# Designs tried in a protein design run: peptides against a protein of PDB entry 3PUK. Part 17

Target 1, 227 residues: chain A of PDB entry 3PUK
Amino acid sequence: ERGLKSVVWRKIKTAVFDDCRKEGEWKIMLLDEFTTKLLSSCCKMTDLLEEGITVIENIYKNREPVRQMKALYFISPTPKSVDCFLRDFGSKSEKKYKAAYIYFTDFCPDSLFNKIKASCSKSIRRCKEINISFIPQESQVYTLDVPDAFYYCYSPDPSNASRKEVVMEAMAEQIVTVCATLDENPGVRYKSKPLDNASKLAQLVEKKLEDYYKIDEKGLIKGKTQS

## One batch from the design tools (peptide)

Design b1_p13_2_s1 (made by RFdiffusion4, then SolubleMPNN; from b1_p13_2, 7 letters changed)
Fold by OpenDDE base, seed 3:
Structure b1_p13_2_s1 (fold): chain B 227 residues (1-227), chain A 13 residues (1-13)
Amino acid sequence: as target 1 above (227 residues)
Amino acid sequence: GYATKEELESVST
């Protein structure tokens, strides 16, 4: 049985590194909080060196320009990370690198995408969504990245119901992403007590899995794998 | 799922 960490690394290698690889070329890789955790969970610096990454930098921090090198941005599609990218390329005077390859860990909202296109298009060689929005812990254990999930899911205030739903949807989407990454359609199990959150999440996951596996890229219908 | 430089330029110009 393949470990989740190795599967995630393979996905990153194929979707990111292989996609922008150029023989003999080194890149600077920019990471945010999530992707730092993600890569640290599934690879070593030596692995990144083998993929042509000379150094990794935190996108949130001030960095010295390296204008002769291209930059690989592996970041979450958040306003914070996007704003940091825009500071790197948003103006001619602020351009820190030769060019940018952007790989988002999840769906990038059109608002953010359009903002990037409008201001930095000439600097961008590639922009891609790769759909890895979880942290692998063990073979079948992972951590979701959903802001304020705990607060809203366990809020006793009914006024938070709408936000709770949004959070649940986000969690479900990330779980489906894990399944897609592993090429699995698992049966969903949960403990419903003391709250019904687990049941609701399970239902959302099941629904999304059904939608995802109705027709794959090859037009095949996939059954449940019971993982 | 992705955009090339040319695609991005075409949209922004």
Scores: peptide ipSAE 0.016, ipTM 0.519, DockQ to the pose 0.142
Fold by OpenDDE base, seed 2:
Structure b1_p13_2_s1 (fold): chain B 227 residues (1-227), chain A 13 residues (1-13)
Amino acid sequence: as target 1 above (227 residues)
Amino acid sequence: GYATKEELESVST
């Protein structure tokens, strides 16, 4: 076992590959920037082949149609990735693939979800959120995908206050996805620094953890675990 | 070992 990496892979295998598995069927998998990094951190191409993926493609790039094959979109719920998907299946263009399975790495906003439904619902066989928004590095170590997090959190410029809040919210959300992946509800601990960033982040994490476990997929409220 | 970003990017064209 490889700790967090194995947990992440197991989660993806169960939530994505097992969910859309069809005997004897191969799929094309579409990845974005984040999911490329994510899969790189926890699997090999041979692992993907074993899961019925014949080839992986970058969602941002122009691709030739393969109309006889179904596509597995493992992507972030962002306007950029969604727009790329819509170009593949939009009503005003020829479909690039036979059908789509969509698995979002995190909560998809209603605005984006509605946009997808309005444009190409007939092409979608599955659409799920799997809540993995982090990159595993070591057994119990991960990195967050929040651009410029350090810069804004420690910026001396007061004009960055709004951006700092956004960054902290994003960090807190991704930490919660780690906990969800590990099936843990940890007691949050931190060391105070000159700025109250650690305290604020801890509060956000605790709040979001509480909300998550109150309304999780199983409807279970878990007690705090040691971490 | 696991695949690197570069390996996956190369496969993804």
Scores: peptide ipSAE 0.008, ipTM 0.465, DockQ to the pose 0.025
Fold by OpenDDE base, seed 4:
Structure b1_p13_2_s1 (fold): chain B 227 residues (1-227), chain A 13 residues (1-13)
Amino acid sequence: as target 1 above (227 residues)
Amino acid sequence: GYATKEELESVST
């Protein structure tokens, strides 16, 4: 049984911790709501200590400056998380840490990225996007981080149709990140319901998978496997 | 995406 938790942890270790590792250096790690859940699902505090993290802080909370330490931001590419980061480094007087390493759990929109560059570039040592936008629950079970997904997907109100499409798009993207994390190109299967949401989602996932593997940096073209 | 400090600084200037 492929433990999804172990796969996710391995990916984080490689993509985040190994990427910014400096011998003998400890960092403060800043997490948002999603990454708190993500790390909680696949590691222990002792694991983080081994990776050079001295303390974990919530990015949304007010924090005391620790100007002698570098900060590792492992956050979602959302306006809320980015704004909190900007508060930490946006002004010389408000700089809370020595420097920042930023790792986004997904694609960061250019607007947010540009905002960061414009205000905090001198403080940033690294900014990287990783593709982990899901929370592993069990060996092959995960949850998606799409706010109000249930409400919009199953809303009988036609006025929510546009929002439903946005939600499904987000869900499809996160499912693709699971596949990418597992290094799999699955055949999508679903059980259709009266609202045909499963079919729509499946189509979106298939399309995104095709796009992902066509442009995959690994250069590996994998055939569809039955999953 | 990936950006180093130098890359970020160059874009911001």
Scores: peptide ipSAE 0.021, ipTM 0.528, DockQ to the pose 0.151
Fold by OpenDDE base, seed 1:
Structure b1_p13_2_s1 (fold): chain B 227 residues (1-227), chain A 13 residues (1-13)
Amino acid sequence: as target 1 above (227 residues)
Amino acid sequence: GYATKEELESVST
């Protein structure tokens, strides 16, 4: 399959499951709200079973300890998700699982990382950021996870202008993540609206794409592609 | 746990 969903799945498989895979070992996987939606969009439970996941659990819910099994945390780098993780491993006597593998969907702020390191570093076998912050919908359609995007972008209140810019910056960053995942540098097209939000977003995306491909992980400069 | 599993299965099937 060549759709966006398959690309996202392959990324997760390589970056998460292959990274922590041990032959014959089963893990419990902990998900938050975002990663539940993400996995739901691009895989089936049978796919997760093939990757050595015996059961998935919601990180926000109270869970019974399974102390003999290792846990795979696939979560967003938010205070809420991190706090739930810390509850699972903050005390040696009360640890829920044998050990933890942590994969963040995006950059984890140093403040959160330091909090984790200070409290439960001995329980962590792996901690990695994988940079997947979008939800694939169709072969060429995706949605972004930006809180209050609609409210701020379409607010008639001029006092929200600064927040609008922050939201657009976050949206642009996530769009660039999609392009990076697809290994494309597309030309940006948009429809103008009365508030010119689409134009501003397009400009931000173009700028970020240029920056990314100039200084990508491989040090390669890629030409424009059609998407 | 069950809610997450069921949600994943319901959307993926």
Scores: peptide ipSAE 0.008, ipTM 0.458, DockQ to the pose 0.023

Design b1_p13_2_s2 (made by RFdiffusion4, then SolubleMPNN; from b1_p13_2, 6 letters changed)
Fold by OpenDDE base, seed 2:
Structure b1_p13_2_s2 (fold): chain B 227 residues (1-227), chain A 13 residues (1-13)
Amino acid sequence: as target 1 above (227 residues)
Amino acid sequence: GYASLEELKSVET
């Protein structure tokens, strides 16, 4: 089977669909830009139907209410996606759906989480972080969702130094999510030419991996795997 | 709703 794609699908199936499954119940699933790409990379619409999803909708679009159905939000923990959710369930407007299940692809900042709780807590049946922030391409190949990563990493403009650091952090974080998904703690190898970007990224990854496995769900520190 | 993921993806692009 397709190694990384199958692992990602299995992760989503267990962490999202199995978590909110109710026998005989269909849900509307709301996706954002990232999760659309993510699901497209590892499943088909028929797979989603089997998991109880009747239709998928773009969270950014204006949608007609379907008040008798529950909604499954599989989205990134960003202000944009959260704001769209809040428009669906905010106290100032009629709710679009009967209730919401929210699954974030990554850690949701406290500020956003508190904003959701303050506004829509009664409408939320589940809110969970599943830690998948990458797009699988092949069995062992993936891409990162970091806008303009290449541009900032290789920009000769010193004014981009701060942004470069932010990009490096984001890349490192997403690499860690890959490792978490694969249940691996790899030894990081790199080629640091002509710039030191690879070295810096490797250091960030190593640090974040260490932190992750120290405080993971199982509380287990895993040895390094050969990857 | 959208009939497929590809349809949704095409709208976003």
Scores: peptide ipSAE 0.024, ipTM 0.603, DockQ to the pose 0.023
Fold by OpenDDE base, seed 4:
Structure b1_p13_2_s2 (fold): chain B 227 residues (1-227), chain A 13 residues (1-13)
Amino acid sequence: as target 1 above (227 residues)
Amino acid sequence: GYASLEELKSVET
């Protein structure tokens, strides 16, 4: 059975662990709220041990320095997670680990990247963006990491219209990452509701899919598939 | 974006 969980794990293994693997080296892995859920959904601690991770730490918590070990940051490109990273490496006195490998689950805005670069570039051995911004729950079921998505999408208050658009945009982006992960260009299907949110989201997804596959990093042009 | 990441990578190596 080829489930979404296995696909996600395979992608993480290839894009993250294989990318920074050094023979005989153990790393501390730092996770945020999203990546904690993500890894929990698709792997076990034993799997992480096999990939050279000795311990997992929450990036949001205060942690004791382990200056002899390198750290693998698998985090979302958010101000909160980035700020926590910067606390670990932002000053010589605050440097908690030997070096850092950073893997973002999605596109990191230049503003955040520049902030990192300006503060602790010398401590960073690798910085990479991967496209996994969803949590697999079942073989073909996933959840999105969009705060308050339900509230804004279904809010009867017209004043939330702008926020609703932002939320739908974020959802569409994450759906596209699912497609990228599954290596498919699906035909979008939806059922409309009175608020027509599904239709709007579908349009956003279709547009983003078109953009994605036009400049596909793999250089592959794929036709629409049934999904 | 990739442009920024590549810049960082160049500094890292």
Scores: peptide ipSAE 0.021, ipTM 0.550, DockQ to the pose 0.397
Fold by OpenDDE base, seed 5:
Structure b1_p13_2_s2 (fold): chain B 227 residues (1-227), chain A 13 residues (1-13)
Amino acid sequence: as target 1 above (227 residues)
Amino acid sequence: GYASLEELKSVET
């Protein structure tokens, strides 16, 4: 299939599976709520098997140790997911797996990174931040993962103004990750509403796009694309 | 083998 789902899968394949691939090696893959939805949206279990994943497990659930196998953590950089990881590798006696490869769907905050570093750095073979924080729905349609976005954006309570801005920031960042995934620098389009939410979000996206392409790894200068 | 997290961290931007 051609479209956003295919692009997302290709990115995951190259950024995650190819990055930790070893011939003949099988891994257990740990997923959280978001990455479960993400992978479900763009691949099949057979695809994961082809990439050397023997089984997928929910990181939030209790799991039996498989100490002879390495684990691939494809998770969001959240306290909950990180804490679950830390429980798997917090002590040598409690290690559930042989070693860990960690791939975060977004930038991991320093606080969480430091927590990992202090606890189980010796168990980690790879730690990489990738930029996939959206769910592909259709060829050119995606959804964002920003909890309570609707509530805060449309809250009549002025006390939520600060949180509203934080939510918009998160939304803008995720939109930029979509653009990065598609390798596009789009002209931003939005529908006018009584509230200025759309305009504010558009401005944030434009700013973040500029920042992204200024410091992109390839140093590419891209014009605006149609999207 | 095993390495420190600082040595292994990479960012895809």
Scores: peptide ipSAE 0.019, ipTM 0.485, DockQ to the pose 0.104
Fold by OpenDDE base, seed 3:
Structure b1_p13_2_s2 (fold): chain B 227 residues (1-227), chain A 13 residues (1-13)
Amino acid sequence: as target 1 above (227 residues)
Amino acid sequence: GYASLEELKSVET
């Protein structure tokens, strides 16, 4: 059995580093809060060096321009991270890096994508979405990254119902990305609680798995697996 | 730039 951390690293190597690799070329890699945690969970700095990354930088921080080097943005598709990218390339000031390769950890909404295109399309050499929106803890354990999930899921205030649904949707999506990464279509199991959150989440996961595995990348229908 | 991933995490934490 392959550990989840190894699988995640392999996915990142294939989808990100191999995709933009150029022999003899070094890049600066920009990370956000999520991808910092993600990479920390599945690789070491030496691994990144082997992939042509000279330094890693926090996208949220002010950084000095390095205009002769290309930048690899491995970031979540959030307004905050996108805004930071736009500050690097989309402002009236000179761009901070020679060019940008952008890899989103999840689906980037069209609104954000269009905002990027409108501002700095000429600076972007690559823009790709990958499906890694979880933190591997061990071989079969992972942590989801959904802000305020606890608050909204367990809020007794009916005014939070809409936000609760959004949170549940996000959690379900991240679980599906785990399945996609592992190439599994598991049956969903849950422990019942006084609240129906677990049941609702299970239903969302089942639905999303069904949608994802109707037709794979090769046009094949995948059957159910066991997890 | 940061020398390690651990250093980067420390900044965020």
Scores: peptide ipSAE 0.022, ipTM 0.584, DockQ to the pose 0.023

Design b1_p13_2_s3 (made by RFdiffusion4, then SolubleMPNN; from b1_p13_2, 5 letters changed)
Fold by OpenDDE base, seed 1:
Structure b1_p13_2_s3 (fold): chain B 227 residues (1-227), chain A 13 residues (1-13)
Amino acid sequence: as target 1 above (227 residues)
Amino acid sequence: SYATKEELESVET
């Protein structure tokens, strides 16, 4: 595959699989709803086998213990996914796997982090945050994962104005993760509609891009790229 | 680079 899908796969390979790779070791991988869609969009099962994944399991389902194997959790930093993880490792006598590697698709809030730390820190070999909160569809197209975005953005009810702003913020954040993944700082273009949602979103994206590259780990302020 | 939760990391024993 070419384009955005390949870039996303390369990032996952580097940030997740290479980070926890052990020669000759197989792992069980646990996915949630979002990461299932994400991996399905940019790789095949054969690719995962090459990365040392023997089987994929849904984190939300009840699973039989495989106590001799380590588990790779590639999940969203949500209460639902974290609670499922905690059920796997919350008790010393009831551990489903030998140990855990956790990779979050985005920033994990301190509340969730502290909950994990308090319950099962000794079982965790690695906990890392990666910035992939979107799904690639085509070479130059991606899909945002923002619940009820359409409903709130196009709601005629003025009481939804506050929720609309929250949704806009979430969408802008995900767009910035796309730009970061592509190593680009693009100029933002949009078409205005009656509710001017596109203009508001564009402003949020531009602001977040500026902030992101200003505080980049490389200490570099990147100029605008042609995209 | 990516954010790491070092407080959750344990040495493989």
Scores: peptide ipSAE 0.032, ipTM 0.586, DockQ to the pose 0.251; fails the geometry check
Fold by OpenDDE base, seed 4:
Structure b1_p13_2_s3 (fold): chain B 227 residues (1-227), chain A 13 residues (1-13)
Amino acid sequence: as target 1 above (227 residues)
Amino acid sequence: SYATKEELESVET
């Protein structure tokens, strides 16, 4: 496959698995709801085994300690996922795993990051943010992980305006992660009617794309491509 | 973000 799924997998392989790979070492991988869906969309269990993952565990579930093994946390930067991580390593005497490698699917807010540092810093071998906040459905289609996006975006209630903006920001950010993953700076097209949501989202995406490529790791501003 | 353990520890001190 040459589509989005393969690109996403390649990015995860490079940014996560290759980054923490140690010869002969197996890790337990902890996933949250989003990353479970993400990996399920772009790889098989056999692929994960090849990357040195012995078992996958749900971060939200109560798990028995495996103190001799290191854990690879591939999780979203959410309070829920972070809290679950903290439960695994928060107690010096009751660490569930030998050490942690943490890879966030998006920017981790300082508040969450500081919380992790304050309690678990010595247990963390790696803490990296990667930029994959979408789920590839097919070669050119993806879904966004924005709770209640439909409800707030299409709510006729003006009281939801603030939440609508937050949702649109989140959506725009995730769209930018797609572009970053694909290494593209697309021209955005939209249908504005009957609501102005599409135009607003397009503007947000364009702005965020500009910001991203101005400060990207390569320092390369890419020209606008047709999308 | 802090990429390594050493970076994390250095910030806490």
Scores: peptide ipSAE 0.021, ipTM 0.530, DockQ to the pose 0.155
Fold by OpenDDE base, seed 3:
Order: sequence, then C-alpha cells, then structure tokens
Structure b1_p13_2_s3 (fold): chain B 227 residues (1-227), chain A 13 residues (1-13)
Amino acid sequence: as target 1 above (227 residues)
Amino acid sequence: SYATKEELESVET
C-alpha cells in the first residue's frame, strides 16, 4: 500500500502542477495556512522546484510585486484567503503578478466565486477545485481541519445544535475527500462514545460516500471496498 | 518574505 502522503502528493502533482505546467516557465506559489501544512506534510522544497516553483509566499503577508511572473495560488476557499487574492489583483494598477492560476482545496462557495469573477476575472488563467481538505500524518492517519469542532460537538448548550450539525457536515466532507483521494469506498466503522457524535458522523460519511461513488468518472457504478 | 518557504524547509530536516 502506498502511504497516504505519497498518494496526496501524487494527487497534487496531477491536479495542480501538471494542469498548469508550461515548459521553461517558473511560477511564484502562494499558500495559506492550510496548504502550507498540507504541502509540508507530503513534499520537499526540492519537489516544488522540480514542478517549476521558484518562490513560495504566504498569501496573508504583504508581498512585493513581481509583475513579470505568474502566480500559482494553492489556497483554501475561505473569505480570508480570497480577500488576500483580491488584494493582489483587484486593481489594474496594483496587480502583484502577471496572472493567476487558482486551485482551491475544496468547493468554493458561489458567493466567493462570484466575488472573484466580478473583480479580477481577466487576471485568472485557471480556476479549479481539487478535493484535498485533510492533512496526512501517517500511512493511514490524517487530521481534519474543522475550526471549533471540539467545542460545538461537545457543547451542552442547546443553542449550539445547529452549529454542531454544520461542523459534523464539514468533518464528513473531509473524510470523504480522504476516501476519494485513496480511491476507496470503504465501509464505515466507529466506536460509540457517551455522545452520539460518532454515530451521527458515521451516518453522514456513509451517505456522502454513497453519493460520491454512485457513478465514477467513467460512468460506472463503483462497488464498496473493504477498509 | 519567504516565511512559507522556511516553514516547508523546516519540515524536511
């Protein structure tokens, strides 16, 4: 079995670097907090150099313009990251880079996407969503990135019930993303805790897996695999 | 200012 890290790297290489590759062209790559952790977990700087990345920059920081170079944005679809992108390209006179290739780690909400389109569509050469919203730790271990997950899942306050559901939905989506990355449709197993959180999460994952693997890219129904 | 690069390099060592 290939380690999860190698699988994730292969996915990024295929979905991002191969997608925007041009012979002899170097790009500046912009990362946010999540994608910094993601790439750090599955590749080396030498790997990025081989893929035509000359410089890595943090999207949240003030950066000097490099107007002759194209930028590769590998970022999460969050208001914060999108706002930083918009600052780079929002004004014709204040463009930081020559053009942008944008790869989101997950589905970009229509509100954010429309905001980008309205402000800087002419600067964008590529915009793609790649479903990688987890951090690989070990060969078969990963961490989820869901803010305040613990707080809402274990909150005794009934007023947090709606937020708890949103958090569980986000967790389930990330787990399904792992399965998709591994090209697996596993049976869901869980251990029950005092709270029904594990059971609820398992049900959400199972439903999402069923929807995702209903029809594969070739139009075939994928069977359930053993986990 | 290459802070992200440094973070990536630190994980390699």
Scores: peptide ipSAE 0.008, ipTM 0.440, DockQ to the pose 0.022
Fold by OpenDDE base, seed 5:
Structure b1_p13_2_s3 (fold): chain B 227 residues (1-227), chain A 13 residues (1-13)
Amino acid sequence: as target 1 above (227 residues)
Amino acid sequence: SYATKEELESVET
């Protein structure tokens, strides 16, 4: 049974753990709220141990320094998570770990990247975006992590119209990351709603899929798949 | 954006 969970785990294994693997080396892994949910959905602690992770820590919590160990940051590209990372490496005296490997679940904005580069570039051994911004539930089911999506999409207040568009774009982006993870370019299907949110979202997804595959590292435009 | 990221990766990896 090759469910979405196994695909996600395989992606993380290849894109994160294999990428920073060193023989005999153990790392501390730092997670945020999203990546905690993500990993809990697709792996066990034993799996992480097999990948050379000795301890999992919450990036938001105060932690004791382990200066002899390297840290693997698997985090979302948010100001909150980035700020927590910067606190770990902001000064020589405050350096909690030997070095950092950073893997973002999605595109990291230039502003955040530049902030990282300016403050602690020497401590970073790897910085990569892996494009996993969803939570796998079942073989064909996933959930999106877009704050206040329900509120804005169903708000009758016209003042929220601009925010609604932003939310839908974020949702569309996450759906595209699912497609990228599955290596699919699906024909988008939806049920029409009175507010036409589903249609709008579908259009955004289709557009973003086209953009993604046009700029894909493989240089291949894939045909639409049945999804 | 990716150019700067690639530069960082090339230097630090």
Scores: peptide ipSAE 0.029, ipTM 0.578, DockQ to the pose 0.351

